# Peptides against a protein of PDB entry 4HTP, part 102

Target 1, 231 residues: chain A of PDB entry 4HTP
Amino acid sequence: SQTVASHVPFADLCSTLERIQKSKGRAEKIRHFREFLDSWRKFHDALHKNHKDVTDSFYPAMRLILPQLERERMAYGIKETMLAKLYIELLNLPRDGKDALKLLNYRTPTGTHGDAGDFAMIAYFVLKPRCLQKGSLTIQQVNDLLDSIASNNSAKRKDLIKKSLLQLITQSSALEQKWLIRMIIKDLKLGVSQQTIFSVFHNDAAELHNVTTDLEKVCRQLHDPSVGLSD

## One batch from the design tools (peptide; made by RFdiffusion4, then SolubleMPNN)

Design b2_p18_3_s2 (from b2_p18_3, 11 letters changed)
Fold by OpenDDE base, seed 1:
Structure b2_p18_3_s2 (fold): chain B 231 residues (1-231), chain A 18 residues (1-18)
Amino acid sequence: as target 1 above (231 residues)
Amino acid sequence: SAELQELWRELMASLRNE
């Protein structure tokens, strides 16, 4: 079955997240999120114009925007140290070199940028001169790879986890990888609350999530902003 | 499809310019 997520570039989600993060005010942050959401809804309507009662929803994107609310896939088992080692290997960085040390010691300030403690930002600067300018992954493909990672973590298949991570990395820009890392670590640092995200999505979203704790159900049942929970 | 991808690009562009 066709899904919106299978057509939406992961890059566009990442660019939206980047704009949200860079925005100083709540209003601007909301605007950027709303623009992406509205595009998604309009695309959904166009994609499914001849099909009623589809289960497709904003869930594939929402679960990446609010990764701490993920309940469908199990833990990735991935930490910053693992990613650091992977990048050192993949990029063939000298282990005693400046960039390798930045990744491994991401909590210690090593440069002029106040990015200490933010592994994703440190990774971004290391990756920027070394990665593709534009990635090729859709949101669905990203979720599929993340599902694979979680499944293989549960199965204790470290080699397959590495394989899926390599697929994500090799098909992503530095900016996309920055956000992918934050999604995996489950800390986006957007500067906007979960409540705000839900409020923008649908007036009843927070309430429904509080009751069900099912993000997919929230996205599906409240797909139409004009249709309330009691309707 | 290429057509659907173009639709997405157009939607994103239009909303950002409003």
Scores: peptide ipSAE 0.474, ipTM 0.889, DockQ to the pose 0.565
Fold by OpenDDE base, seed 3:
Structure b2_p18_3_s2 (fold): chain B 231 residues (1-231), chain A 18 residues (1-18)
Amino acid sequence: as target 1 above (231 residues)
Amino acid sequence: SAELQELWRELMASLRNE
């Protein structure tokens, strides 16, 4: 069955997240999220016009926006140090070079940029001149690859983990990789609370999540913003 | 589908202009 996530470019989610992060005010952050969500819902209605009983929902995007609430996937087993080593290898960076050292020592301020301690930002600047300008992955494909990573981590299949990571990296722009890293590490630094995200999604979302702790259930049951829990 | 991809592009563009 077709899903919205199989048609939505991962780049568009990342662009939305970038806009949210760059916005100073809460109202602007909310606006950017709402625009993406509204587009998703309208697309859903068009895609499923002749199919009323579908399980498709905003869940594929929501689990990337609120990765700390992910319960379906097991742990990735990926930390910043692992990613640093992978990038050094993949990009063939000199081990004693400036860029390799930046990735390995991302917590130490090495410059005037206030990016100290944010591995994703450090990686972004290293990747920008070295990676493709536009990614080719859909949200569904990103989730499939992340599922593969989690599954293979549980199975201790390191080679397959690396394979999936390489596919993510080689098909993503520097900006997309910045956000992908933050999704894996489970810290998006959006400057907007979980409660705000839920409130924009649906008025009853926070309550339902507090009871069920099931993000997919929240997205499915509260897919329609006009239909509440008491309905 | 090329048609569905175009629909998504149109939806995103329309919301940016509002």
Scores: peptide ipSAE 0.475, ipTM 0.890, DockQ to the pose 0.569
Fold by OpenDDE base, seed 4:
Structure b2_p18_3_s2 (fold): chain B 231 residues (1-231), chain A 18 residues (1-18)
Amino acid sequence: as target 1 above (231 residues)
Amino acid sequence: SAELQELWRELMASLRNE
């Protein structure tokens, strides 16, 4: 079945998130999110114009924007130290080199950026001069790979976890990897609250989520901003 | 499809400029 997520580049979500993060003030942050959401809804209408009873919704994107609310996907079992080691290996960084040490000691960076505790930002600066490839993943593909990671973590298949991680990072730009890391760690640092995201998505979204704790249900039932819970 | 990809690009571009 066709989904919006299968057509939307992950890069576009990441660029939106980047704009939100860089924006000063709530209004500007909301604007960037709204633009992406509106594009998604319009695309949905076009994609499904001849189909009834579709279950497709904003859920594939929403679960990446609010990863702390993920309930369908189990734990990844991935920590910053694992990613650090992986990047050191993949980028063939000297173990005692500056960049390797930055990744391993991300909590107390010696640099001027002040990104203490933000592994994703540290990784970004290491990756930026080294990752020349443009991202090619869709949101659906990212979610599929993340599902694979979670499933294989539950199955204790570390080799398959690594395989999926490698696929993610080798098909992603430095910026996309920054956000992917934040999604995995479940801390996007957008500067906008969960309640704000829900309020922009739908007036009843926060209420429905509080009752159901089901992000997919929220996205599906409240897909149309003009149709409320009482309808 | 290429058509759908173009549609997405157009939608994103149009909304950013509004």
Scores: peptide ipSAE 0.474, ipTM 0.892, DockQ to the pose 0.558
Fold by OpenDDE base, seed 5:
Structure b2_p18_3_s2 (fold): chain B 231 residues (1-231), chain A 18 residues (1-18)
Amino acid sequence: as target 1 above (231 residues)
Amino acid sequence: SAELQELWRELMASLRNE
């Protein structure tokens, strides 16, 4: 069956997240998230116009926005040091070069941007002059690749993990990779709380999540903002 | 479909213009 996530470019989620991060006020951050969510819901209605019993929901996007709440897929087994080494290899960066050292020593302020400790930002600036301007992945494809990584991590298949990571990297812009890294590391640095995200999504979302700890259930049961938990 | 892709582009146009 068709899903909204199979039609939505991952680039559009990343651009939304970028706008949220750059926004200074809570209200502006909320506005950017709400606009993306509203677009998703409108698209859902159009896509499923003649189908009432669908399980499709905002879950594919929500699990990327709140990756720390992920329970369906297990740990990726990926840390910043692994990504640094992978990028050095893939980009053929000199090991003793400035960019390689920035990635490996991301915790130490070596650059002019003051991005020490934020590996994703360090990676972004290294990738920006070297990557595509726009990626080609949908949200569904990103989730499929992340599922593959988690599954192969559980199976201790490091070679297959690398393969899936390569697919993500080679089909993504520098900006998309910045956000992919943050999703994998589970730290988006949006400047808006989990509670705020749930409150914008649905008035009963925080309550349902507190009881079930099931993000998919929250997104599916509360996909209509006008239908409450008690209805 | 082309129609669905266009719909998404239209929905997101307001976001990209900010």
Scores: peptide ipSAE 0.478, ipTM 0.889, DockQ to the pose 0.895

Design b2_p18_3_s3 (from b2_p18_3, 13 letters changed)
Fold by OpenDDE base, seed 5:
Structure b2_p18_3_s3 (fold): chain B 231 residues (1-231), chain A 18 residues (1-18)
Amino acid sequence: as target 1 above (231 residues)
Amino acid sequence: MEEIKKLWEELMAKLRSL
């Protein structure tokens, strides 16, 4: 079925998240999120013009922005150490080299960046000078690959997990990979609370989520900011 | 739809300018 997520580049979400993270103050962070959300809603209305009762919503993006609230996918089974080893292999990094050691020992302070404990940021700096390919994935494609990873983890198919991870990596920029890693690890470090994200999305979103714990239902039922729960 | 796609790209272009 036709979805907004199938048309929205993952790069655009990542750029939005990067802008939010870098912004100082709550108001500026909210502005960047609101602009992305408003564009999504406008695009939804155009895409689904003359089609009533669609199930499409902001959920494909919301589940990446609030990955700790994900309930549909099973566990990925991916840790930083697995990603480190994968990058070392993919980039053909010398095992005893500086970059390989940074990835493997990401919790140990190394260098001037002060990125200790943030694997995604360490990976970003390793990838930045090496990743020449422009990202090409849509939000839908990212979610499909993440679904594949979760499913294959459940099935204990390590080879297929690696395949899906390689597809994500090889079709993403360094910046996109930084955010993808944070989505997988479920820590975006945006500097805005879950409550703030919900409040910007819809006035009733936090309440509905507290009752249902269903992020997709929240996104579908409260797609229109002018239509409340009592309507 | 084409106008909306154009609007999307224009908005996102501002966000991509890091």
Scores: peptide ipSAE 0.513, ipTM 0.894, DockQ to the pose 0.441
Fold by OpenDDE base, seed 3:
Structure b2_p18_3_s3 (fold): chain B 231 residues (1-231), chain A 18 residues (1-18)
Amino acid sequence: as target 1 above (231 residues)
Amino acid sequence: MEEIKKLWEELMAKLRSL
């Protein structure tokens, strides 16, 4: 079945997240999120114009924006140290080289940019001169690959985990990988609260989530901003 | 199908122009 997520480039979500992060004020952060969400809803209405009963919703994007609320997908089993080792291998970085050491010692303030402790930012600067300028993945494809990683982690299939990670990495820009890393580690550092994200999405979203803890249900039931919980 | 693919690009182009 056709979904909005199957048409939306992952790059466009990442660009939106980057704009939110760079914004200084709450109002500007909200504006960037609202603009992306409004575009998603407009596209949804056009895509599903002749189909009234669809299960498609903002969930594929929301679960990447609020990855700490993920309940459908099992644990990835991926930490910064694993990603560091993977990047060193894939990029053929000298083990004693500056870039390899930056990735492995990401917690140590060795950089001039104050990015100490932010593995995703350190990875970004290492990747920027070495990877694609534009990625090719949709939001649906990213979620499919993340589902594969979680499933294979549960099954202890390390080879298949590596395969899916490799596909994510080789089809993503440095900026997209920065955000992908943050999604996997479950810390986006957007500078906007979960409550704010829910409030922009729907007035009743925070309440429904507090009761159900089901992000998909929140996105599906409250897809229309004009239809409330009491309706 | 080509028309619907262009719609997202058009929506995002409007956001970039702001």
Scores: peptide ipSAE 0.520, ipTM 0.895, DockQ to the pose 0.644
Fold by OpenDDE base, seed 1:
Structure b2_p18_3_s3 (fold): chain B 231 residues (1-231), chain A 18 residues (1-18)
Amino acid sequence: as target 1 above (231 residues)
Amino acid sequence: MEEIKKLWEELMAKLRSL
């Protein structure tokens, strides 16, 4: 079946997240999220105009925005050190070189940007001069690859995990990879709370999530902002 | 399918122009 996520570029989600992160005020952060969500809903209505009882929802995006609430997908088994080693290999960085050492020792300040401890930001600056400018992945494709990683982690298939990671990396810009890393590590650093995200999505979202702990159910049942839990 | 793809691009283009 057709889904919104199969049409939405991952790049557009990442650009939205970047705008949210760069915004100083809560109101501006909320605005950027709301604008993306509204676009998603409008697109949903157009895509499903002639179809009733669709199960499609904001869930594919929401699970990337709130990755710490993921319950469907199992653990990735990926840490910063694994990603560092992968990037060193992929980019053919000298192991004792400046950029390799930045990735491996991401917790230690290297002086220029003050991004110590933020692996995704360090990776971004290493990747920026080396990666394509525009990625090609949709949100659906990103989720499919992440599902593959989780499944293969459960099956202890490290080779297949690497394969899916390489596909994600080679088809993503530096900015997209920054956010992808944060999604995998489950720390987006948006500067807005989970409660704020839910409140913008739907007035009853936090309540329903507190009861069900099912992010997909929250997104499906509260897809329409005008229809409440009691309706 | 092309019309649908164009719709999303148009929606996002409007957001970038604000």
Scores: peptide ipSAE 0.524, ipTM 0.897, DockQ to the pose 0.754
Fold by OpenDDE base, seed 2:
Structure b2_p18_3_s3 (fold): chain B 231 residues (1-231), chain A 18 residues (1-18)
Amino acid sequence: as target 1 above (231 residues)
Amino acid sequence: MEEIKKLWEELMAKLRSL
């Protein structure tokens, strides 16, 4: 079945997240999220115009925006050190080179950008001159690949994990990879709380999530902002 | 399908123009 996520470029989500992160005020951050969400809902209505009772929802995007609330997908088993080693290999970086050392020692401030401890930012600067300018993945494809990683981690299939990671990396821009890393590590650093995200999504979203702890149910049941829990 | 893809692009273009 066709989903909104199958049509939405991952790049567009990442651009939205980047705007949110760069925004200084809460109101501006909220605006960027709301605009993306509204676009998603409009597109949903158009895509499903002739179909009632679809299960499609904002969930594919929401689970990437709030990755710490993920309950469906198993653990990735991926840490910064693993990603560092992977990038060194993939980019053929000299092990004793500046960029390799930056990735491996991401926690140590190298001075100028204040990005110490943020592996995703360190990776971004290493990747920027080396990666595609525009990625080709949809949100659905990203989720499919992440599902594969989680499944293969559970099965202890390291080679297949690497394969899926390679696909993610080779089809993503540096900016997209920055956000992908943060999604995997489960720390987006958006500067907005979970409560704020829920409040923008739907007035009853926080309450429903507190009761159910089911992010998909929240997204599906509260897809329409005009329909409440008691309706 | 081409029309629906264009719709998303149009929606996002509006966001970039703001």
Scores: peptide ipSAE 0.524, ipTM 0.897, DockQ to the pose 0.757

Design b2_p18_3_s4 (from b2_p18_3, 12 letters changed)
Fold by OpenDDE base, seed 3:
Structure b2_p18_3_s4 (fold): chain B 231 residues (1-231), chain A 18 residues (1-18)
Amino acid sequence: as target 1 above (231 residues)
Amino acid sequence: MEEVQKLWEELMAALRAE
């Protein structure tokens, strides 16, 4: 069946997240998220115009925006050190070179950028001159690959994990990879709280999530902002 | 379906123009 996520480029989500992160005020952060969400809902209505009772919702995007609340997908088993080693290998970086050392020692300030401790930002600057300028993945494809990683981690299939990671990396821009890393590590650093995200999504979202702890259920039941829990 | 796909591009273009 058709889903919004199968049509939405992952790049557009990342651009939105980038705008949110760069915004200084809460109001501007909220605006950027709301604009993306509204676009998603408008597209949903158009896509499903002749199909009632669809299960499609904002869930594919929401689970990437609030990765700490992911319950459907098992643990990835991926840490910064693993990603560092993967990038060094993939990019054929000299092990004793500046960029390799930056990735491995991302917690130690090495420059004036002030990005110490943020692996995703360190990776971004290493990747920027080396990667595609535009990615090709949809949100659905990203989630499919992440599902594969989690499943293969559970099955202890390291080679298949690497395969899926390589597909994600090779089909993503540096900016998209920055956000992908943060999604995997489960720390987006948006500067906006979970509660704020829920409140913008739906007035009853926080309450329903507190009871069910089911992000998909929240997104499905509260897809329409005008229909509440008590309705 | 092609018409629907164009809608997303239009929506995103509008956001970029702001």
Scores: peptide ipSAE 0.593, ipTM 0.920, DockQ to the pose 0.704
Fold by OpenDDE base, seed 2:
Structure b2_p18_3_s4 (fold): chain B 231 residues (1-231), chain A 18 residues (1-18)
Amino acid sequence: as target 1 above (231 residues)
Amino acid sequence: MEEVQKLWEELMAALRAE
């Protein structure tokens, strides 16, 4: 069956997140999210025009925007140190070089960009001059790979975890990787609260999530912003 | 399929133009 997520480039989500992060005011942050969401809903309606009963929803995107609320997939078992080592290997960085050390010691202030403690930003600047490829992954593909990572972590298949990570990395731009890292670490640093995201999505979203703690259910039941919980 | 994908591209192009 067709899903919106299978058609939406991951890059477009990342560009939206980037706009949100760079916006200073709450209203502007909300605007960027709303515009993406509205586009998603419009596309959904077009994609499923002849199919009224579909389970497709905003969930594939929402679970990446609010990764701390993920309940379907188990823990990735991935930390910054693991990613650092992977990047050093993949990019063939000298182990005693400045870039490798920045990745490994991301907590140490360097005074360059003021990104101490933010591994994703440090990684971004290392990747930017080295990753020239345009990202090619859809949101569905990203979620599939993340599912694989979680599953293989549970199964203690480190080799397969690495394989999936490499697929994510090699098929993503530096900007996409920055956001992917933040999704995996579960800290997007958007500057907007969970409640704000829910409020933009649907008036009843926060309430339904508080009761069910099921993000997919929230996205599915409240797909239509005009249809409330009591309807 | 091409037509559907084109719609998304148009939607995103509109956002970039704002």
Scores: peptide ipSAE 0.593, ipTM 0.920, DockQ to the pose 0.713
Fold by OpenDDE base, seed 4:
Formats: structure tokens, C-alpha cells, sequence
Structure b2_p18_3_s4 (fold): chain B 231 residues (1-231), chain A 18 residues (1-18)
């Protein structure tokens, strides 16, 4: 079945997240999120114009925007240290070199950037001059790969985890990787609260989530902003 | 399907123009 997520480039989500992060005020942050959401809904309507009772919703994007609320897939088993080692290997960085040490010692950066504790930002600066490939993944593909990682982590298949990670990395820009890392670590640092995200999505979203703890159900049931819980 | 895909591109282009 066709889904919006299968058509939306992951790059576009990342660009939106970047805009949100760079925005100074709450209102501007909300605007960027709202614009992306509205675009998603418009595209949904067009994609499913002749199909009724579809289960497709904003869920594929929402679970990446609010990764701490993920309940469908289990833990990735991926930490910053693992990613650091992977990047050192993938980029063939000298282990005693500046960039390798930045990745390994991300908690105490010596550079001019105030990115202490933010592995994703440190990784971004290492990747930016080295990652020349434009991203080619859709949101659906990203979620599929993340599902694979979680499943293989549960099955203790480290080799397959690495395979999926490499696929994510090699098909993503530096900016996309920054956000992907944050999604995996489950800390986007957007500067907006979960409550704000829910409020923009639907007036009843926070309430429904508090009751169900089911992000997919929230996105599906409250897909239409004009239809409330009581309807 | 091609027309639908173009819609997304147009929507994103509009956002970038703002």
C-alpha cells in the first residue's frame, strides 16, 4: 500500500528540523513544524484521494520527531561510542588524529564550538567536509532500517546492525546524519516541548497520548485536525 | 503517481521560498 512516508525524502524532514532548531522563538519554531505538517496532510489527501479508510498517517514522521515516545520498535542498542568507532572506521580516520579524538571525546570538545555532549553536532562537522553524497532515503526507508536495527539488536545480530547502519550512513548527507544520530540517541534538541508538538498536531493529541501511550493511534485517530476525540 | 510526487516537490519548494 502507498504511504506518504514512502514518497517524502528524509532530507526534507531533516531540513525542517534544522529550521526549527535554528529558530530563536517558539512562534517561529511552531511555524516551521506546522508548515511541514500541513504539507504532509495535503500530500496525504492527494495520495489517497480515491482511497477510503486508509491507516496511513503522520506516524512515520512523528515517531522520528518524538523518538522518546517510540513504543513499537525496541531499543537500538546503539551508543555514541559505537557510532564514533563506526565513523572512524568508515571514514578511515587516523585513530590518534584530531577528528577521531573529537568523536571519541565528544563530551569534552576542545574546539571553538560549544557542542559539549552533543555527539551529533561533532559528527556533523567531521562529516560535512567528507560526506559528498546527497541523501536518497525516504522517511519510510529510514524507519525500515531503524526497525531492522532494533530487531537485530534484540536478536543479538551485531553484523546485521552494522549493515543497516552503513546503509543509513552511506545514503545520507552530513545534515541528515546529524539528525539521524539524534533520532537514534533520542534527543533532538529542537527547543520545543513534546506538548507543543502535540498541540500543533492536534488539540486533543496530548490527551489521547496520555491515555493510550500509542503514538500511532494518536496520529491515525487525530489525523484530521478538525475531528476531535469526542467525534 | 508522478503528478502526486510533483506535488510534494512543489510544496517543499514553496516552503523554501518563504
Amino acid sequence: as target 1 above (231 residues)
Amino acid sequence: MEEVQKLWEELMAALRAE
Scores: peptide ipSAE 0.588, ipTM 0.920, DockQ to the pose 0.713
Fold by OpenDDE base, seed 5:
Structure b2_p18_3_s4 (fold): chain B 231 residues (1-231), chain A 18 residues (1-18)
Amino acid sequence: as target 1 above (231 residues)
Amino acid sequence: MEEVQKLWEELMAALRAE
């Protein structure tokens, strides 16, 4: 069956996250998230206009926005050092070159941007002159590839993990990869709390999540902002 | 389905125009 996530470009989620991160005030950060969410709900209504009892929800996006709450997908087994080595190989960077050393020593200040300790930002600047201007992946496709990585990590299939990572990397812009890295590492640095995200999504979202710890259930049961938990 | 796909693009365009 059709889902909203199969139609929404991953690039649009990333651009929204970028706007949230760049916003200085809490109110502005909330506005950007709310606008994306409202667009998602409006699109959902149009997509499923003639269909009742669909299970489609905001979950595919929410699990990328709050990756630390992921329970369906198991651990990726991916750290910054693995990604650094992968990028050096994929981009054919000289091992002793400036960009390779930036990736490997991302915790040490080596540049002028003050991004020490944030691997995703270090990677972004290395990737920006070398990658696509716009990616081609939908949110559904990104989640499918991430599912593959997690399942193959569980199965100890490093070769297949690398294959899925390469698909993500080669079909993503530098900006999309910045956010993808943060999703994998589970630290988005948005400047808004989990509580704020839930509050914007639905008034009862935090309560339901506290009881169930099931992000998909939260997104499905509270899909309609006008329908409460007690209804 | 073409109409539905265009809807998302229109929604995003509206957000960028703000």
Scores: peptide ipSAE 0.593, ipTM 0.921, DockQ to the pose 0.665

